# Ledger of designs, part 172: peptides against a protein of PDB entry 3H8D

Target 1, 122 residues: chain A of PDB entry 3H8D
Amino acid sequence: DMKRQQRFFRIPFIRPADQYKDPQNKKKGWWYAHFDGPWIARQMELHPDKPPILLVAGKDDMEMCELNLEETGLTRKRGAEILPRQFEEIWERCGGIQYLQSAIESRQARPTYATAMLQNLL

## One batch from the design tools (peptide; made by RFdiffusion4, then SolubleMPNN)

Design b2_p25_2_s4 (from b2_p25_2, 10 letters changed)
Fold by OpenDDE base, seed 4:
Structure b2_p25_2_s4 (fold): chain B 122 residues (1-122), chain C 122 residues (1-122), chain A 25 residues (1-25)
Amino acid sequence: as target 1 above (122 residues)
Amino acid sequence: as target 1 above (122 residues)
Amino acid sequence: MKPKDKWIVEFSNSDEEVAVAPEEP
């Protein structure tokens, strides 16, 4: 059902390897998530020192959030939720459209709102 | 197609009758809109001195925004776009669910994302 | 499935909201 609520989130993160370092030695990244109803459809990770990571459901499940939306607590974190466009703008800049398209063409993408929207535009 | 983008907006406004008054005599309200793709699906108006106004497509077309989303310029107004929940929370508080339901039952509501979502929950 | 790559959330930042004050649409 494509009538599920689409919700988007962004949170800053540090790498596990930096967790015990002084703040000045903790490199901050940004974690983005698109939830299609309770389950993640897309994930994106921005790092200060390496290329962005793009992930889509079905293809990249092992690298994506395994928790349902409620389990993440994201809805209860102040400032975590962002506008759809705040996600999509970065997604587009990082080549997310092509990434998702390729995942669909390779039959690796699980059907989501994201896949449906892309198919509507092609 | 329920796969259209759902976008929500909020802007403060003054009444036309107050436009030529001193600022202290201009009462501010809040205008809310839900766009289902290019066209408005729901509108809500909050006033400091009277009950809120709820409007749904099909039933209240004459009182709702007649412009498509692009024509409104809302997407280009800083801070105008809001999260779905920021709209829905107020909508719910004002009795919007019942209002839309009644419009559906009376066969006055135009099918929109809003009507579809409500029907999914009933 | 559990994610292979892990990260640690520090905090969430709130976005600043700005209002536009036009006449009634």
Scores: peptide ipSAE 0.028, ipTM 0.539, DockQ to the pose 0.037; fails the geometry check
Fold by OpenDDE base, seed 1:
Structure b2_p25_2_s4 (fold): chain B 122 residues (1-122), chain C 122 residues (1-122), chain A 25 residues (1-25)
Amino acid sequence: as target 1 above (122 residues)
Amino acid sequence: as target 1 above (122 residues)
Amino acid sequence: MKPKDKWIVEFSNSDEEVAVAPEEP
């Protein structure tokens, strides 16, 4: 478990409603992912026009990336990988600690590096 | 052990001989560090005019950073922290795998995350 | 791939990793 590489990624996304607009008129959101080894542990979506979406493995599997890390191609996308702190800073600002904590308390969270770290801090 | 955060840093340095030259005439080298938790595990120096210097904990302690991670202030220097792959790519290119392997075989290397990873691959 | 994943663009925002540190001896 502790052997699994923790990798973080960020990529921009467009809204479905903006898909056919001119590039200059597309408001970009940001898709963030934390992979605990091959599998996603946390996902976060920053939108320009709505509250951030926080997702944690176990609780939100249906809404999260279903691809393993290699299948995503994220490791091959230049500039996609970010530092842990770049993820965590946004995660914290968006209420991710409380969200994950609630998921743990409700027994909805799958054990991940993220759950372990949070549990070590509580 | 596996709980220790692996953090990587890169900062430029100038040569002593270039210290008093005009900024445009100073050739920059690069200082790289891998910290396994609070302590340095690997250090690497890229020079513009000589072969890279590779250093591993245990073997090269006298030539390596003696400060713990917090004491270095590297975590507070903008742009200093780099991705693991940014370190490893250069490490590999500079012959770091062979260097660390030799240090392990000679029983000079202190056990670190780096030694553990290498030993798992051999 | 989930329907929402199709909206993720293939390009990424790269932060310019500029090392800013004083001289190490």
Scores: peptide ipSAE 0.026, ipTM 0.509, DockQ to the pose 0.050; fails the geometry check
Fold by OpenDDE base, seed 3:
Structure b2_p25_2_s4 (fold): chain B 122 residues (1-122), chain C 122 residues (1-122), chain A 25 residues (1-25)
Amino acid sequence: as target 1 above (122 residues)
Amino acid sequence: as target 1 above (122 residues)
Amino acid sequence: MKPKDKWIVEFSNSDEEVAVAPEEP
């Protein structure tokens, strides 16, 4: 159902080794999530010193958030919710389109808003 | 089964507002977990500027870690595992005994090592 | 959910928390 609310979130994380360093020496990572209604559709991790991690529903369920949106508390975390474009810009830059496309072609992707949108672009 | 391995973990967190402060101005919180075999039995959060949060299995499942111990990666996180007494000392100080007792009496607590031990003390 | 991802979500229950990423091996 394309009428489901699409919501996007970002939460920062730091490395344990950087926790006690000065601000200028702290390398931050970012955790991103796209929820298609109550369930996660895409997840992404940006790390300061390793390649980005991309995850899509159906293929990567074991590595993705299994909580529904309400259970995550993300909607109640100040500053966690982001604009769709803030997610998509990073997703595109990290090769998310190709990753999702491959998951669709291999029949590993669960149908989501993200899979539908990609198939409409192609 | 009282033969299940009891393991305890602690992980630090910081407030977003303190993330960019000097080390001396960062107030740290602590997340604690007690695992009764593969499943969490008790969870506790110590915050720098708000009351402690206490959670027990059965009653607070929606707010507690739903991953099994192996899925958490806590066993592989350097310095995360703590001694039983390091957990229990804080648990007792934060009113965990009374909280667990009330959960047992209200029939909200799931049977765990923690519930069994408390019932043996009473 | 992998350990690293779970910690982030668990700490997201508080509007005042920044997660410490698990050191992946």
Scores: peptide ipSAE 0.022, ipTM 0.428, DockQ to the pose 0.301; fails the geometry check
Fold by OpenDDE base, seed 2:
Structure b2_p25_2_s4 (fold): chain B 122 residues (1-122), chain C 122 residues (1-122), chain A 25 residues (1-25)
Amino acid sequence: as target 1 above (122 residues)
Amino acid sequence: as target 1 above (122 residues)
Amino acid sequence: MKPKDKWIVEFSNSDEEVAVAPEEP
């Protein structure tokens, strides 16, 4: 099985309520995605005024992006793609290791690159 | 075996003869490196006035960086780390696929992530 | 669920020149 390419992305988002506010009053959040080949493996949302949201494939599919990587157009958005470490650093700070581990233990996570990597650390 | 982290770096270099010239007269080259875990797997040098140099582990060890990734300090140099695609795009343009393939066929290349990926394409 | 939040793509200026490292011989 060809090792699927791991790609990571970050894009800012604005709350709908802030969409029509002056730029200085727009509090930006950040949307992060990890794609294991064509499909999303992890998603993370950093909000300016609430706890981070962590999502893992299998467990949180209904709350995650359903589009494959090509359909998202993220690869064509300049500055959207980030280094693996830029994702992982935030993921770790937000408790992503524990979140994914718990999803694996409860058998809610589907196997991905992320689950495999975590299992190698454990 | 833990999948080794693949990391890519790019740094500019100036020709020794241009080192003391005015900035406008310094033609920059680019040094690229692919590390498969702690060890370099591929190296590439883009020169302003000569053909690109392509180097692969096993075949060209004597011409490649002998330092492990931590010893290079590249991870601590801001802006040095690049995306995999930023390396691969240049590698492909410079004939890196054919170069590595030839090294594999001649049994000069040591096994790396790069050799494995190429063999999956072939 | 579609992300209810509108995505703003900020274009990051990617290619800042990094400090020149000495040429390895």
Scores: peptide ipSAE 0.027, ipTM 0.530, DockQ to the pose 0.084; fails the geometry check

Design b2_p25_3_s1 (from b2_p25_3, 13 letters changed)
Fold by OpenDDE base, seed 3:
Structure b2_p25_3_s1 (fold): chain B 122 residues (1-122), chain C 122 residues (1-122), chain A 25 residues (1-25)
Amino acid sequence: as target 1 above (122 residues)
Amino acid sequence: as target 1 above (122 residues)
Amino acid sequence: GEEAWKRFEQYLREKKKMVPVEAEE
């Protein structure tokens, strides 16, 4: 519900193939998560050389992080937590509103803060 | 209401008397604000050499920032916006819960997200 | 805390093929 904390996180990553390359040859991606209380609501993945991946709870559970917020350790990872707008700006740019809307319309999306906000917007 | 964005900001300040002193002689304070949508809900001031100042909407309007969020320019000030917990941790440590509770009980507090959350907690 | 993070890193590596790196603080 609206009383649950909305928390957002971002983790930079590299590809396994780039682990042992020189820094200039490591292409960085970004993993994003939105938690609605202890439960993940949205996940977003920016890759250096392929299209963004957008994931919403209910529809994409098998592709999303299986850990609840406490299990991830993200709250204890320095620099991982970000402001809501830091997530939403990228989400919107990647077509997240349309993606979530489609998931709601197809009845695939699990109700979350994100679905509620979108339904308020539309 | 719960649909309004809760945004938090922090600005460091020095005393006017310290403006032209050497850096080692400038004591830094911190100004905090909680905005419930466009309207300020709470303000908090940490001073280097006196007790914290806690302010809540309705009760302390004359001592709080008179500008709405957009007028402050805080959203455009790099590094000013902080996470909710960065505000709440200090607020709680400074006795903010008790202060807001007293303002509610005396019917001085204007309803805000902060008052609603406290009333949910109690 | 470290145990939780290790599990998360394992998730990223195994399920997402991502190797987490340090962010600027």
Scores: peptide ipSAE 0.300, ipTM 0.592, DockQ to the pose 0.694
Fold by OpenDDE base, seed 2:
Structure b2_p25_3_s1 (fold): chain B 122 residues (1-122), chain C 122 residues (1-122), chain A 25 residues (1-25)
Amino acid sequence: as target 1 above (122 residues)
Amino acid sequence: as target 1 above (122 residues)
Amino acid sequence: GEEAWKRFEQYLREKKKMVPVEAEE
């Protein structure tokens, strides 16, 4: 449904173990999400000391945010919402196009705005 | 074409007459644009002392930016790009939905992402 | 708003082992 609003968010995070360390010792990661309307379509996690994690709806539901967009409060969190390109640029760098494509080809991906866009691109 | 990137921009402006006045006397306006891929789809101008101007592709081409997105340099202008909702919120407040709808009904609007979204909404 | 955010923070902390911090302004 093309009328669904596509919204993108990112949240910086630290590891629980770093929570009480000096600021210089808090290695920062980034949590990203793409919401297709109220529902998450893609999630991406950048960690300071391990490979990025890519997640797509249908395939990775158990690892993705279980809260719908309104339940997250992300739309009300200052600085959390980002431009689509700010998400896509990182997504592409992490190999997200191939990841989503593979999920589609394996019939694991739930149809979303993201899958539709990729299918239009290919 | 759904794979076209939708990008939104906002630029503050002052009137030429205010250019050399004290900062407090420079009444600021806002120029908004929605690009459907490389091509402008909607333009909106908020003025400090006159009604907002709404412009849609096809109907208002002569009053809209004649440059394609790359030619504008907007993508390289820090702070110029805004979230879709930041555009749409103002667009809606200015009566943009009705304006675009009327342009579609009068067969003046060039088909764009914006016209497609509106037709999906209605 | 704040209640929703607290739930989200709890999700991040418990499920993802992430402690959200303030974004760069």
Scores: peptide ipSAE 0.298, ipTM 0.617, DockQ to the pose 0.666
Fold by OpenDDE base, seed 5:
Structure b2_p25_3_s1 (fold): chain B 122 residues (1-122), chain C 122 residues (1-122), chain A 25 residues (1-25)
Amino acid sequence: as target 1 above (122 residues)
Amino acid sequence: as target 1 above (122 residues)
Amino acid sequence: GEEAWKRFEQYLREKKKMVPVEAEE
């Protein structure tokens, strides 16, 4: 439903093992989320030393953020919110379009703004 | 068409008469734009000492930015791009929903993402 | 706000094995 606000967030992270290392030894990753209203629609994880993780609602619920948007506090975290394109650019580079498309075709994806947009694009 | 990228921008401005005044005497306004793909869909101007100006494509073309998005250079202006909600919040406060709705009802508004979204909201 | 964020950090740490850090300016 296009009525719901689409919001995107990004959080840099390090591995627990690197938490107390010197800055130069902390490998940074990026956690991304797309919320379709209060509910997560897509999640993406850029790791410093492994392939990206792409997650879509319905298919990957068990691996995605279990908190609704309000519960995350992301809206109140300075610098966490990003532009749609800042998410989509990385999503596309990581093969997110194909991933979501496959999830739709396999009937694993829960309908979201993301699925609707993709279907409109095709 | 949902296929087109929706992008929002904000630029502070001062009045020409204030250009060479001391900073404390420069009254700042804000220029906002919503681009539906390459073409402007909505424009909004917050003035320091007069009512907001709301403009919608089709109805107000003559008063809106005549440049397409690429020509504006806004995409290359650091800090110019804003989140959709940063635009919409002000738009709504200024009565933009009603303004656009009236433009649609009078058949003055050119169909854009904004008109489609509003129609979906109603 | 802070309580919500703590919960989120807990999620990241426990479920995702991520420690959130501040973004570089």
Scores: peptide ipSAE 0.299, ipTM 0.609, DockQ to the pose 0.607
Fold by OpenDDE base, seed 4:
Structure b2_p25_3_s1 (fold): chain B 122 residues (1-122), chain C 122 residues (1-122), chain A 25 residues (1-25)
Amino acid sequence: as target 1 above (122 residues)
Amino acid sequence: as target 1 above (122 residues)
Amino acid sequence: GEEAWKRFEQYLREKKKMVPVEAEE
């Protein structure tokens, strides 16, 4: 439903192994999420030492955030919410369009705002 | 087209008459804009001493920003871009839904992302 | 960037009777 709010978030992270290292030795990653209403539609993880991880609802449910938006507390974390383009720009750079497209074609993707938008682009 | 990026901005303003007054005597207003791709779809003005002004494409073209998004420089103004909900929340509070609905029903509203979303809500 | 912004400011001042300012908050 187009009535659902599209909200995007990002959280910086470090590896557990780096938790107690000096700041200069903590390699930072970024966790991204797209929520279509209360439910996550896409998740993206930028790691310092490995390829980006792209996840889409339906296909990757077991690896994605299992909490609904309200349960995450993201809406209350100052600075966590980002603009749609701040998510999409990274998503596109990481090959997210192709990833989601493949998930749609294989019928693995659950219908979301993201799938609808992509189908409109094609 | 659902491919168009929806971007939202707000700029604080003061009245020209207050331009050279002491800061404490400058009553601040807020100018809001919704761009559907390069073209403005909605504009909203919060004034300190008069009712909010709501404007929608098609109906209020002559009173709305005549510059396309790139021409405004808003995308380059730090802090000007806001989240969709930051616009919508104010829009809703100001009666924007009813205003846009009336513009649609009277056939004054130009088709935009905003009109499409509203038609989906109804 | 500056030219575009100046044009926008001019629009706000002349057409909308607004003077853009920096947010103090």
Scores: peptide ipSAE 0.078, ipTM 0.593, DockQ to the pose 0.570

Design b2_p25_3_s2 (from b2_p25_3, 15 letters changed)
Fold by OpenDDE base, seed 5:
Structure b2_p25_3_s2 (fold): chain B 122 residues (1-122), chain C 122 residues (1-122), chain A 25 residues (1-25)
Amino acid sequence: as target 1 above (122 residues)
Amino acid sequence: as target 1 above (122 residues)
Amino acid sequence: GEAALEAFLKYLEEKKKMVPVEAEA
């Protein structure tokens, strides 16, 4: 079902060691997720001190959010939902296209809206 | 300082998706940590649906607990602290000796009580 | 002390995708 609603979310985070430091000493990271209907299709994690982590459905299920969209409560968290482009720009800068493409070619990626769109582009 | 106190801890966990399931439907994993004085030396994670995850100081710092021992509060959590052998038996069964040895040989492991003990054994 | 433990357990849940539970015994 390629007509499912595509929804994107972003959550900022800090390192546990920075919890009790002054705000100027807290280094923020960002957690991103793309939901293809009720199911997560892609996840992305930006850390302040290590490379971005890219995850795609099928290949990285065990490292991704296990809750379906409704179970996450993300739709009810003010400010969490973002525009598709806000996700895609970061995804592309992190090499997400190549990452997803490689997962498709190795038959590791679960078919999603994202895999379909990529396959149409290439 | 190889005379630092060696302390070991274990925390059970469930998958986020199992939070609201009946107890019989919750699959437990186990988080283990070895602290060499205030600093973590080894971390180990047993999952109900994927292979064990082994982590050693220096090589895997970004994937390990970022808090020093006092900051974790583990010493104040009833039932969290375990005997050295309770950690080591699992570590060995998971291939921890070979994992740590390889990290030492590649000069990735930060010197700890664990690296010193392994180097004395081999 | 308990605040530090709470922060640690939250770390496990949010960063490691692990929901901490009490030990069985």
Scores: peptide ipSAE 0.133, ipTM 0.581, DockQ to the pose 0.350; fails the geometry check
Fold by OpenDDE base, seed 4:
Structure b2_p25_3_s2 (fold): chain B 122 residues (1-122), chain C 122 residues (1-122), chain A 25 residues (1-25)
Amino acid sequence: as target 1 above (122 residues)
Amino acid sequence: as target 1 above (122 residues)
Amino acid sequence: GEAALEAFLKYLEEKKKMVPVEAEA
């Protein structure tokens, strides 16, 4: 829907076990989220020592952020918001297009901006 | 339209007369553009010594960038792309909502994402 | 606003096992 703003965020993180280590021993990961209006459409998790995790609304709701955008406070966190391409570049690199496509074909994906864009692309 | 990506850009500029002056004597302006898919929807110019210039598609086509997004090369220029809010904040501050509203009411504005969003807001 | 963000960051730590850190410059 043209009315819903697409917003993208990322949060760097470390593992709990690395909290008290020297900086060089703290391996950084990245949490990504795409919000279609107030609701999350896609989530992506980059870990330093395991494969990326891709999540799409409808299919992966239980693993995704349950808070709406306003409830997250992400819009108020400096440096959290990123450009669409900053999300999409990583999403594509991690096989996100195929992942979302499969979710659509299996009827697991909830309709979102992301599903609509993919359907337009294919 | 949900299919069209909204992208925003800004480019700093100096006045031609300041090109050969010392850095402290070069007053910087800012050129802003909102692209609704490949086509420009809004343009804004912040000048160091005169009022901002607001431009909307349909009304101000002759004063706006005539190149489509791909032709501009903006997507390939590092640091040119900005977040939607980085554009909207300045747009609002400069009276852009009223400017676009007036263009719609006078039937001068071409339908764009910007016009649709404003109509939804009002 | 601030409370919401803090709650979210805490959620990441407790539920997702991600300890948020400052973004790089």
Scores: peptide ipSAE 0.253, ipTM 0.591, DockQ to the pose 0.734
Fold by OpenDDE base, seed 2:
Structure b2_p25_3_s2 (fold): chain B 122 residues (1-122), chain C 122 residues (1-122), chain A 25 residues (1-25)
Amino acid sequence: as target 1 above (122 residues)
Amino acid sequence: as target 1 above (122 residues)
Amino acid sequence: GEAALEAFLKYLEEKKKMVPVEAEA
């Protein structure tokens, strides 16, 4: 349903092994989430020293955040919410369009705003 | 078309009469814009000492920005782009839903993302 | 509210091995 709010968030992180190191030795990653209404539609993880991880609802549920948006508290964390394009730009660069398309074609993707938008684009 | 990007912007302004006053005497207003793809769909103006102004495409074209998004340069101004909710919260508080609804019912509103979303909500 | 956020951040650390830090540009 196109009535649902589309909201995007990101959280910077470091590896557990780096948390007590000097700042220059703390390599930063980024956790991204796209919520289609209350439920996550896409998740993306940028790691400092391994390939990005792309996750889509239906296909990757076991690896994605299982909390609804309110349960995460993300809406109350200052600076966590980002513009749609801030998510999409990274998503695209990481091959997200192809990843989601493949998930749709294999019938693994649960219908979300993301799947609908992709199907509009293609 | 739901494929079009929805982008929102906000810029502060002061009254012409205040531009050469001391900072404490410059009452700040806020100019808001919603762009549905390249073209403005809604505009909103918060003034420090008069009622807010709400404007919708089709009805208020003569009072709205006539430039397309690229022509405005807003996408290149740091801090100008805002989240959808940052626009919508103010829009709602100012009676924007009722204003747009009235424009639709009077057949003055040009179809935009805003009109489509409202019609989904109602 | 805030308790939910703290729980979520803890989840990231424990389950996803991501230690949240302050946002930087």
Scores: peptide ipSAE 0.252, ipTM 0.597, DockQ to the pose 0.677
Fold by OpenDDE base, seed 3:
Structure b2_p25_3_s2 (fold): chain B 122 residues (1-122), chain C 122 residues (1-122), chain A 25 residues (1-25)
Amino acid sequence: as target 1 above (122 residues)
Amino acid sequence: as target 1 above (122 residues)
Amino acid sequence: GEAALEAFLKYLEEKKKMVPVEAEA
């Protein structure tokens, strides 16, 4: 139901090619996830040298994390959980509202807290 | 409605009597707030030398913050906003579930996201 | 548990080509 806990996470990463370089030469990216209860609703990937990747449940299931929240261990990783606004600010900046809206209109998006909130906003 | 944004905040404070003491002699307390949309739903105060103070909307309106969230400026204060669990962990430790339950049973609590979630849990 | 987290981080590295690092302060 829509009373499920909404939780947001981010993991910084570097490219495998940068793994053994000096710190100044390691370009950092960010992996983001929005969980609507136990299952992922949105995923976002910020890369240092390519456009952001936006993913929404239903449409992009094959590219999104297939583990439920408990299976990821994210809730036990210090510093991984972020505020809703920390996710939404980046999501909006990357065109996430338009992306999710398009997925809803094309009937590709699985109903989630995110789809419901967007429909309330419009 | 129950789709209102749930936001949590924490502000450290010192006692007026400690204001001009050396840092080692300043005992720090913590002020906590849960906002259900624009209005406060729960407030909590941790003091260094007295029991925690728990407050819930409807029952304790006269002791709680009377400003709406926008008026408080909390959303613009760096480091003030906290994760839901950071509030709930302390709330539970201080007996907040029992306190809110009692307020509901006595019909003193104003319906909020907090009251609804508690009723779902029980 | 901790094993789940390690598996997830390994997944990011092997499948997503993301090597997890420590977050900035």
Scores: peptide ipSAE 0.248, ipTM 0.582, DockQ to the pose 0.747

